# Peptides against a protein of PDB entry 8PQO, part 225

Target 1, 252 residues: chain A of PDB entry 8PQO
Amino acid sequence: VLLKEYRVILPVSVDEYQVGQLYSVAEASKNETGGGEGVEVLVNEPYEKDGEKGQYTHKIYHLQSKVPTFVRMLAPEGALNIHEKAWNAYPYCRTVITNEYMKEDFLIKIETWHKPDLGTQENVHKLEPEAWKHVEAVYIDIADRSQVLSKDYKAEEDPAKFKSIKTGRGPLGPNWKQELVNQKDCPYMCAYKLVTVKFKWWGLQNKVENFIHKQERRLFTNFHRQLFCWLDKWVDLTMDDIRRMEEETKRQ

## One batch from the design tools (peptide; made by RFdiffusion4, then SolubleMPNN)

Design b1_p29_4_s2 (from b1_p29_4, 16 letters changed)
Fold by OpenDDE base, seed 5:
Structure b1_p29_4_s2 (fold): chain B 252 residues (1-252), chain A 29 residues (1-29)
Amino acid sequence: as target 1 above (252 residues)
Amino acid sequence: SNLSAERLNFLKGLSILLTLLELEKKLLE
């Protein structure tokens, strides 16, 4: 088991992020071919547990048509079915990813707290001290081009080049985080993403777990770069606007 | 929920990896 806490600092408020996240997810899905194909929604309902209120979703990603033929032919039964269970209680959310074939031997858990700070809180997920001391804190700097793969880089999604017309935020220079502290008019937040990866195969545990973390970090980095650079597109939207957009999409 | 559309690509790649690892495991048995 390998645990890392990714801290993504953004020059937006927690309330703004809620809108921006939903917008960016929808926008990114439009840009992706076959975004909804092969996705089965088993459950989508409100939940309430231990004072936590939110939306619970259970999705199955059927990847048979998304992988090369040789993979489809050789993959064990259930290996191409990925289960995603999500508890969305913003500003808290939890996602659990499992595979039908691997069963208990494979787990990706992503727990996120969105806090109005600069990523300075320790153990925001309230782990036991013994567990917390083994968690690596990883800061993601959305303005740092060196953290982005060349194949992922897009100039229009570069926070170091983008300036929001509506808010005046950006571009984010090398010391943008330090400068942000002195800018009282600019909101900021941190997404604390505790990622737990378990891959219980002898001899491959560390390799696969580290690989998965690398991919998750890549995903978080690219997504939040997009979120910031699309600020002018979503900053004036309300949650009601987003809900209407989602409903309109469902009708199509 | 899924963070972005990149989740699908990630899951696809993950499934491919798991399949290949399974094949390797069987070949070594």
Scores: peptide ipSAE 0.257, ipTM 0.803, DockQ to the pose 0.665
Fold by OpenDDE base, seed 1:
Structure b1_p29_4_s2 (fold): chain B 252 residues (1-252), chain A 29 residues (1-29)
Amino acid sequence: as target 1 above (252 residues)
Amino acid sequence: SNLSAERLNFLKGLSILLTLLELEKKLLE
């Protein structure tokens, strides 16, 4: 088991982020042909647990048509079916990813708190002290080009180049986080993403768990770079606008 | 849930990885 807490600082408010996140997810999915193909929604209902109120979703991603033919032919039964259980109670959310083939031997859990701070809180997820001391805190800087793979880099999605017309935010210089404290008119937040990865195969645990974390970090980095650079596209949207966009994406 | 294009690519890659690891495991048996 490998735990890391990724802290993503953004020059947006917690309330703004909710809209931006939903928009960015929908926008990124538009470029994918057949975005809803192979996605089965088993459950979509409100929940209440231990004072936490939100929406619970259980989805199955059937990837048989999304992988190369040789994978489809050789994959064990259930290996191409990914289960995603999500508890969305913004500003808190939890996602659990499992696989029908691996069962209890594989788990990715992502728990996120969105806080109006600069990523300075320790143990926001309230882990036991013994568990917390084994968690590595990883800061993601969306303006740091060195954290982006060359194949992922796009100039139009570079926070170091982007200037928001509607808000005046950006571009983000090398010391933007330190300078943000003195900018009274610019809101900020941090997404504390505790990622738990379990891969219980002897001899491969550390290798695979580290690999998965590397991919998750890549995902978080690219996503939030897009979110910020698309600020002018979503900052004035309503939740109804977002819902319409999501429905459009589902029809593709 | 915050599935993006990148998330889908991750899941695809993960499935491929798991398949290859399973094959490797079988070869070592």
Scores: peptide ipSAE 0.244, ipTM 0.799, DockQ to the pose 0.673
Fold by OpenDDE base, seed 4:
Structure b1_p29_4_s2 (fold): chain B 252 residues (1-252), chain A 29 residues (1-29)
Amino acid sequence: as target 1 above (252 residues)
Amino acid sequence: SNLSAERLNFLKGLSILLTLLELEKKLLE
């Protein structure tokens, strides 16, 4: 088991982030062919547990048509079915990713707290001390180009170049986080993403777990760079606007 | 949930990885 807490600091408020997150998800999905093809929603209902209230979703991603033919032909039964269980209680969210084939031998858990701070809280997910001491805190700087793979880099999604016309935020220079503290009118937040990766195959645990973390980090980095650089596109949107956008995306 | 296009790509890649690892495992058995 490998745990890392990714801390993504953004010059947006927690409330703004909710809109931006949903917008960015919807926007990114527009370019994907097939839309909801291969996605089966088993459960979508409100939940209440331990004082946590939100929306619970259980989705199955059937990836048979999304992978190369040779993979589809060689994949064992259930290997191409990914289960995603999500507890969405913004500003808290928990996602559990499992695979029908791997069963208990594979787990990706992503627990996110969105806090109006600069990533200074320790153990925001309230892990036991013994577990917390093994968690690596990883700061994702959306303005740091060195954290972006060359193949992922897009100038239009570079926070170091982007200037928000509507808000005046950006571009984010090398010391943007330090400068942000002195900008009383600019909101900020941190997404604390505790990622738990379990891959229980002897000899491959560390390799695969680290690989998955690398991919997750890449995903988080790119996503939040997009989120910020799309600020002018979503900052004035309401949740109703987002809902309409999601429906439009679903129809595509 | 943040299952954007990138998340989907990740899941696809993950499935491919798991498949390849399974094949490797079988070869070592």
Scores: peptide ipSAE 0.253, ipTM 0.803, DockQ to the pose 0.648
Fold by OpenDDE base, seed 3:
Structure b1_p29_4_s2 (fold): chain B 252 residues (1-252), chain A 29 residues (1-29)
Amino acid sequence: as target 1 above (252 residues)
Amino acid sequence: SNLSAERLNFLKGLSILLTLLELEKKLLE
């Protein structure tokens, strides 16, 4: 098991982020071939647990039509079915990813707290001390180009170049976080993403767990760079606007 | 929740990885 807490600082408020996140998810989905093909929504309902109220979703990703033929032919039964269970109680969110083939030997858990701070809180997810001491804190700087793979880099998604017309935020220089504390008119937040990866195959635990973490970090980095650079597109949107956009994306 | 549609690509890659690992296991037996 490998745990890392990714801390993503953004020059947006917690409330703004909720809109931006949903917009960015919908926008990214438009650019994907096949859209929601192969995605089965088993459950989508409100939940209440220990005072936590939110929306619970259970999705199955059927990847049989998404992988090469040789993979489809050789994959063990259930290996191409991924389950995603999500508890969305913004500003808290939990996602659990499992695989029918691996069963209890594979787990990806992503727990996120969105806080109006600069990523300075320790153990925001309230882990036991013994568990917390094994968690690596990883700061993602969306303005740091060196954290982006060359193949992922797009100039139009570079926070170091983007200037928001509607809000005046950006571009983000090398010391943007330090300068942000002196700008009372600019909100900020941190997404604390505790990622737990379990891959229980002898001899492959570290290799696969580290690989998955690298992919998650890559995903978080690219997503939040997009989220910020698309600020002018979503900052004035309402939740109704987001809903319409999501429905439109599903039809494509 | 998933952060973007790229989650699907990640999961696809993961499934491919699992398949390759299984194949490797069989070849080494």
Scores: peptide ipSAE 0.247, ipTM 0.798, DockQ to the pose 0.630

Design b1_p29_4_s3 (from b1_p29_4, 18 letters changed)
Fold by OpenDDE base, seed 2:
Structure b1_p29_4_s3 (fold): chain B 252 residues (1-252), chain A 29 residues (1-29)
Amino acid sequence: as target 1 above (252 residues)
Amino acid sequence: MDLSAELLNFLKQLSIELTKLALEKKKLE
């Protein structure tokens, strides 16, 4: 088991982030060939548990048409069916990813708290002390180009170059986080993403767990760079706007 | 909501890696 808490600081408010996240997910999805093909929604319902109220979703991602032919031909049965169970109670959310083939031998859990701070809270997910001491805190700086793979880099998605016309935010210089503290009119937040990865195959545990974390970090980095650089596209939208957009998309 | 492009790519890469490892594991058994 390998646990890391990724802390992503953004010059947006917690409320803004909710809109931006939904927009960015939708926008990124549009850029993907095939769209939502292969996604099966099993459950989509409200839930209430231990005072937590939100939306529960269970999706299956069928990747047979998304992977190379040799993978499709050689993959064990069920290996290309990824289950995602999500509990969305913003500003808290939890996602559990499993695989039909691996069953209990594979788990990715992502628990996120969105807080209006600069990533300074310790153990925001309230882990036991013994567990917390094994958690590595990883700060993701969306303005740091060195954290981005060359193949992922796009100038139009570079927070160090982007200037929001609508908000005046950006570009983010090397000391943008420190400068943000002195900018009373600029909101900020941190997404505390606790990622738990379990892979129980003997001899492959560390390799796979580290691989998954590397990919997750890459995913978080690229996504939040996009989210910020698309600020002018979503900052004026409301949650109602997003809901309407989603409903309109469902009708098509 | 649909899967983002980045997440889908992640799942693809993960599936490829897991498939390779599964085949490797089978050969060792």
Scores: peptide ipSAE 0.298, ipTM 0.806, DockQ to the pose 0.647
Fold by OpenDDE base, seed 4:
Structure b1_p29_4_s3 (fold): chain B 252 residues (1-252), chain A 29 residues (1-29)
Amino acid sequence: as target 1 above (252 residues)
Amino acid sequence: MDLSAELLNFLKQLSIELTKLALEKKKLE
């Protein structure tokens, strides 16, 4: 088991982030061929548990048509069916990713708290001390180009170059986080993403778990760079706007 | 939270790697 807490600081408010996240997810998905093809929604219902109230979704991602032919042909039964269980109670969210083939041998859990701070809270997910001491805190700086793979880099998604016309935020210089503290008019938040990765194949745990974390970090980095650089596209939208957009998209 | 294109790509890559590992594991069994 390998746990890391990724802390993504953004010059947006927690409320803004909710809109931006939903917009960015939708926008990024437009670039994917096939759209929602291969996605099966098993459950989509409200839930209430231990004082947590939100929306629960259970989706299956059938990746048979999305992977190379040799993978499709050789993959064990169920290996290309990824289950995603998500508890969305913004500003808290929990996602559990499993695989039909791996069963208990594979787990990715992503628990996210969105807090109006600069990533200064320790153990925001309230882990036991013994567990928390093994959690590596990883700060993702969306303005740091060195954290971005060359193949992922896009100038139009570079927070160090982007200037929001609507908000005046950006570009984010090398010391943008420190400068942000002095900018009383600029909101900020941190997404605390506790990622738990379990891979119970002896001899391969460390390799696979680190691989998954590497990919998750890459995913978080790119996503939030996009989210910020798309600020002018979503900052004026409301949650109602997003809901309408989602409903309209479902009708298409 | 919906699946973004990047998340889908991650899942694809993960599935590829898991498939490779599964095949290797079967050889060892």
Scores: peptide ipSAE 0.293, ipTM 0.807, DockQ to the pose 0.704
Fold by OpenDDE base, seed 1:
Structure b1_p29_4_s3 (fold): chain B 252 residues (1-252), chain A 29 residues (1-29)
Amino acid sequence: as target 1 above (252 residues)
Amino acid sequence: MDLSAELLNFLKQLSIELTKLALEKKKLE
């Protein structure tokens, strides 16, 4: 088991982020041809548990048509069916990813708290002390180009170059996070993403768990760079606008 | 919400890696 807490600081408010996140997901999906194909929604319902109220979703991603031919032909039964269970109670979210083939031998859990701070809270997910001492805190800087793979880099999605016309935010210089403390007019938040990776195959645990964390970090970095650079596209949208976009994406 | 491009890429890469490992494991059995 390998736990890391990724802390993503953004020059947006917690309330703004809710809109931006949903928009960015929808927008990215539009740019992906056949993005909705192979997605099966099993459950989509409200839930209440331990004072937490939100929406629960259970989706299956069938990746047979999305992977290379050799993978499709050689993958064990169920290996290309990914289950995603999500509890969305913003500003808290929990996602559990499993695989039909691996079953109990594989799990990715992502628990996120969105807080109006600069990533200074320790153990925001309230882990036991013994567990918390084994968690590595990883800060993602969306303005740091060195954290982005060359193949992922796009100038139009570079926070160090982008300036929001509607809000005046950006570009983000090397010391943008430190400067936020003194900028009363710019909201800020931190997404505390605790990622738990379990891979129980003996001898392969470290390799696979580190691989998954590397990919998750890449995903978080690229996504939030897009989210910020698309600020002018979503900052004035309502939640109803977002819902319409989601429905439109499903039709593609 | 639907699968984003980044998430889809992640799942594809993960599936490729897991498939390779599964095949190697079978060879050892």
Scores: peptide ipSAE 0.294, ipTM 0.804, DockQ to the pose 0.664
Fold by OpenDDE base, seed 3:
Structure b1_p29_4_s3 (fold): chain B 252 residues (1-252), chain A 29 residues (1-29)
Amino acid sequence: as target 1 above (252 residues)
Amino acid sequence: MDLSAELLNFLKQLSIELTKLALEKKKLE
């Protein structure tokens, strides 16, 4: 088991992020070939548990048509069916990813708190002291180009080049986080993403767990760079606007 | 958290990597 807490600081408010996240997810999906093909939604309903109220979703990702032929032919039965269970109670969210073949031998859990700070809180997920002691805190700087793979880099998604016309935010220089505290007109937040990865195949545990963390970090980095650089597209939208957009997309 | 398209790509890459590793493991056995 390998735990890391990724802290993503953004020059947006917690309330703004809720809109931006949903918009960016939808926008990124539009740009992907095939879109949501192979995604089966089993459950999408409200939930209430221990005072936590939100939306619960259960999706199955069928990857049979998405992977290369050799993978499709050699993968064990059920290995290409990935289950995603998500509890969305913004500003808190929990996602659990499992595999039909691996069962208890494979798990990715992502628990996120969105806080109006600069990533300075310790153990926001309230882990036991002994467990928290083994968690590595990883700061993601969306303005740091060195954290982006060359193949992922796009100039139009570079926070160090982007300037928001509607808000005046950006571009983000090397010391943007330090300068942010002195900018009363610019809100900020941190997404605390606790990622738990479990892979119990003997001899491959560390390799696969580290691989998954690298991919998650890559995903978080690219997504939040997009989110910020698309600020002018979503900052004036309301949650109602987002809901309407989602409904319209479903009708198409 | 959704990230359906990007998550799908991630899961695709993961499946490819795991399959390669499984094949390598079998070759070493």
Scores: peptide ipSAE 0.284, ipTM 0.798, DockQ to the pose 0.545

Design b1_p29_4_s4 (from b1_p29_4, 17 letters changed)
Fold by OpenDDE base, seed 5:
Structure b1_p29_4_s4 (fold): chain B 252 residues (1-252), chain A 29 residues (1-29)
Amino acid sequence: as target 1 above (252 residues)
Amino acid sequence: ADLSAERLEFLKQLSILLTLLALLKKLLE
């Protein structure tokens, strides 16, 4: 088991982020060829548990048509079916990813708190002290180009080059986080993403777990770079606007 | 919540990895 807490600092408010996140997800979904193809929604319902209120979703990603032919031909039963269970209670969310073939031998859990700070809170997910001391805190700097793979880099999604016309935020220089503290008119937040990766096959635990963490970090980095650089597209939208966009996407 | 097309790509690669590891395990048994 390998736990890391990724802290993504953004020059947006917690309330703004909710809109931006949903917009960015919807926009990316439009750009995806065959968006929704192979995705089965088993459950999509509101939930309430221990004071936590939100939306629960259970999706199955059937990836048979998304992988190379030789993989599809050789894949064991259930190996190409990924289950995603999500509890969305913004500003808190939890996602659990499992695989039908691996069963209990594989788990990815992502728990996120969105806080109006600069990533200074310790143990925001309230782990036991013994568990928390083994969690590595990883700061993701969306302005740091060195954290982005060359193949992922897009100039139009570079926070170090982008300046929001509507808000005046950006570009984000090398010391943007420190400068942000002195800019009282610029909101900021941190997404605390506790990622738990379990891979129980002997001899491969560390290798696979580290690999998955690397991919998750890559995903978080690219997504939030996009989110920020698309600020002018979503900052004036309301949640109702987002809901309408989502409905329009479903009809296509 | 889903994180866009990048999530789908990740899940695809993940499933491929798991498949390959499954095959490797079977070969070593």
Scores: peptide ipSAE 0.415, ipTM 0.871, DockQ to the pose 0.656
Fold by OpenDDE base, seed 4:
Structure b1_p29_4_s4 (fold): chain B 252 residues (1-252), chain A 29 residues (1-29)
Amino acid sequence: as target 1 above (252 residues)
Amino acid sequence: ADLSAERLEFLKQLSILLTLLALLKKLLE
């Protein structure tokens, strides 16, 4: 088991982030071929547990048509079916990713707290001390180009170049986080993403777990760079606007 | 949850990885 807590600091408020997150997801979905093809929603219902209220979703990603033919042909039963269980109670979110083939031998859990701070809280997910001491805190700096793979880099999604016309935020220089503290009118938040990766195959545990973490980090980095650079596109949107966008995307 | 295109790509790659590992396991059995 390998745990890392990714802390993504953004010059947006917690409330703004919710809009931006949903917008970014919706916008990205527009560019995907097939829309909801291969995605089966088993459950989508409200839940209440331990004082946590939100929306629970259980989705199955049937990826048979999304992988190369030779992979599909060689894949054992259930290997290309990814289960995603999500508890969305913003500003808290929990996602559990499993695979039908791997069963208990594989797990990815992503627990996210969105807090109006600069990533200074320790153990925001309230792990036991013994577990917390093994968690690596990883700070993702969306303005740091060195954290972005060359193949992922897009100038239009570079926070170091982007300037928000609507808010005046950006570009984010090398010391943007320090400077942000002195900007009383600029909101900020941190997404604390505790990622638990479990792969129970001896000899491959660390390699696979680290690989998955690397991919998750890449995903988080790119996503939040996009989120910020799309600020002018979503900052004035309401949740109702987002809902309309989601419905429009669904119809496409 | 952030289910962007990148997330889907991740899931695809993950599935490929798991498939390859499954095959590897079978070969080693």
Scores: peptide ipSAE 0.410, ipTM 0.871, DockQ to the pose 0.586
Fold by OpenDDE base, seed 3:
Structure b1_p29_4_s4 (fold): chain B 252 residues (1-252), chain A 29 residues (1-29)
Amino acid sequence: as target 1 above (252 residues)
Amino acid sequence: ADLSAERLEFLKQLSILLTLLALLKKLLE
């Protein structure tokens, strides 16, 4: 088991982020080949647990049509079915990813707290001390180009170049976080993403777990760079606007 | 909800990885 807490600082408020996150997810889905093909929604309902109220979703990603033919032909039963269970109670969110083939031998858990701070809180997810001491804190700087793979880099998604017309935020220089504390008119937040990766095949645990963490970090980095650079597209949207956008995307 | 569109590509690659590992396991048995 390998745990890392990714801390993503953004020059947006917690409330703004909710809109931006949903917009960015919807926008990205528009550009996805095949749209929602192969995605089965088993459950989509409100939940209440220990005072936490939110929306619970259980999706199955049937990836048979998304992988190369030779993979499809050689894949054991259940290997191409990924289960995603999500508890969305913004500003808190939990996602659990499992695979039918791997069963209990594989798990990815992503627990996120969105806080109006600069990523300075320790153990925001309230782990036991013994568990917390094994968690690596990883700061993602969306303005740091060196954290982006060359193949992922897009100039239009570079926070170091982007200037928001509607809010005046950006571009983000090397010391943007330090300068942010002196700008009372600019909100900020941190997404604390605790990622737990479990892969219980002997000899491959560390390799696979580290690989998955690298991919998650890559995903978080690219997503939040996009989210910020699309600020002018979503900052004035309401939740109703987002709902309409999501419905329109589903029809495409 | 959690980066669903980009997550799909990740999940695709993940399933491929798991498949290849399963195949490797069989070959080494």
Scores: peptide ipSAE 0.406, ipTM 0.868, DockQ to the pose 0.644
Fold by OpenDDE base, seed 1:
Structure b1_p29_4_s4 (fold): chain B 252 residues (1-252), chain A 29 residues (1-29)
Amino acid sequence: as target 1 above (252 residues)
Amino acid sequence: ADLSAERLEFLKQLSILLTLLALLKKLLE
């Protein structure tokens, strides 16, 4: 088991982030050919547990048509079916990813708190002290080009070059986080993403778990770079606007 | 919640990885 807490600092408010996140997801889905093909929604319902109120979703990603033919032909039963259970209670959310073939031998859990701070809180997910001792805190800097793979880099999604016309935010220089403290008119937040990766096959645990963390970090980095650089596209949208956009994407 | 279209790519790569590891495990049995 490998736990890391990724802290993504953004020059947006917690309330703004909710809109931006949903917009960015919907926009990315529009750009993806095929849309939701192969995605089965088993459950989509409100939930209430221990004072936490939100929306629960259970999706199955059937990836048979999305992988190379030789993989599809050789894959054991259930290996290409990924289950995603999500508890969305913004500003808190939890996602659990499992695989039908691996069963209890594999799990990815992502728990996120969105806080109006600069990523300075310790143990926001309230882990036991002994467990927290083993969590590595990883800061993601969306303006740091060195954290982006060359193949992922897009100039139009570079926070170090982007300037928001509507808000005046950006571009983000090398010391933008430190300078943000002195900018009274610029909101900020941190997404504390505790990622738990379990891979129980002996001898491959560390290698696979570290690999998955590397991919998750890449995903988080690229997503939030896009989110910020698309600020002018979503900052004036309402939740109703987002819902309409999501419905349009579903019809695609 | 979902995190962009790259989530799907991640899931694809993940499933491929798991499949290859499963095959490797079978070969070593």
Scores: peptide ipSAE 0.417, ipTM 0.873, DockQ to the pose 0.595

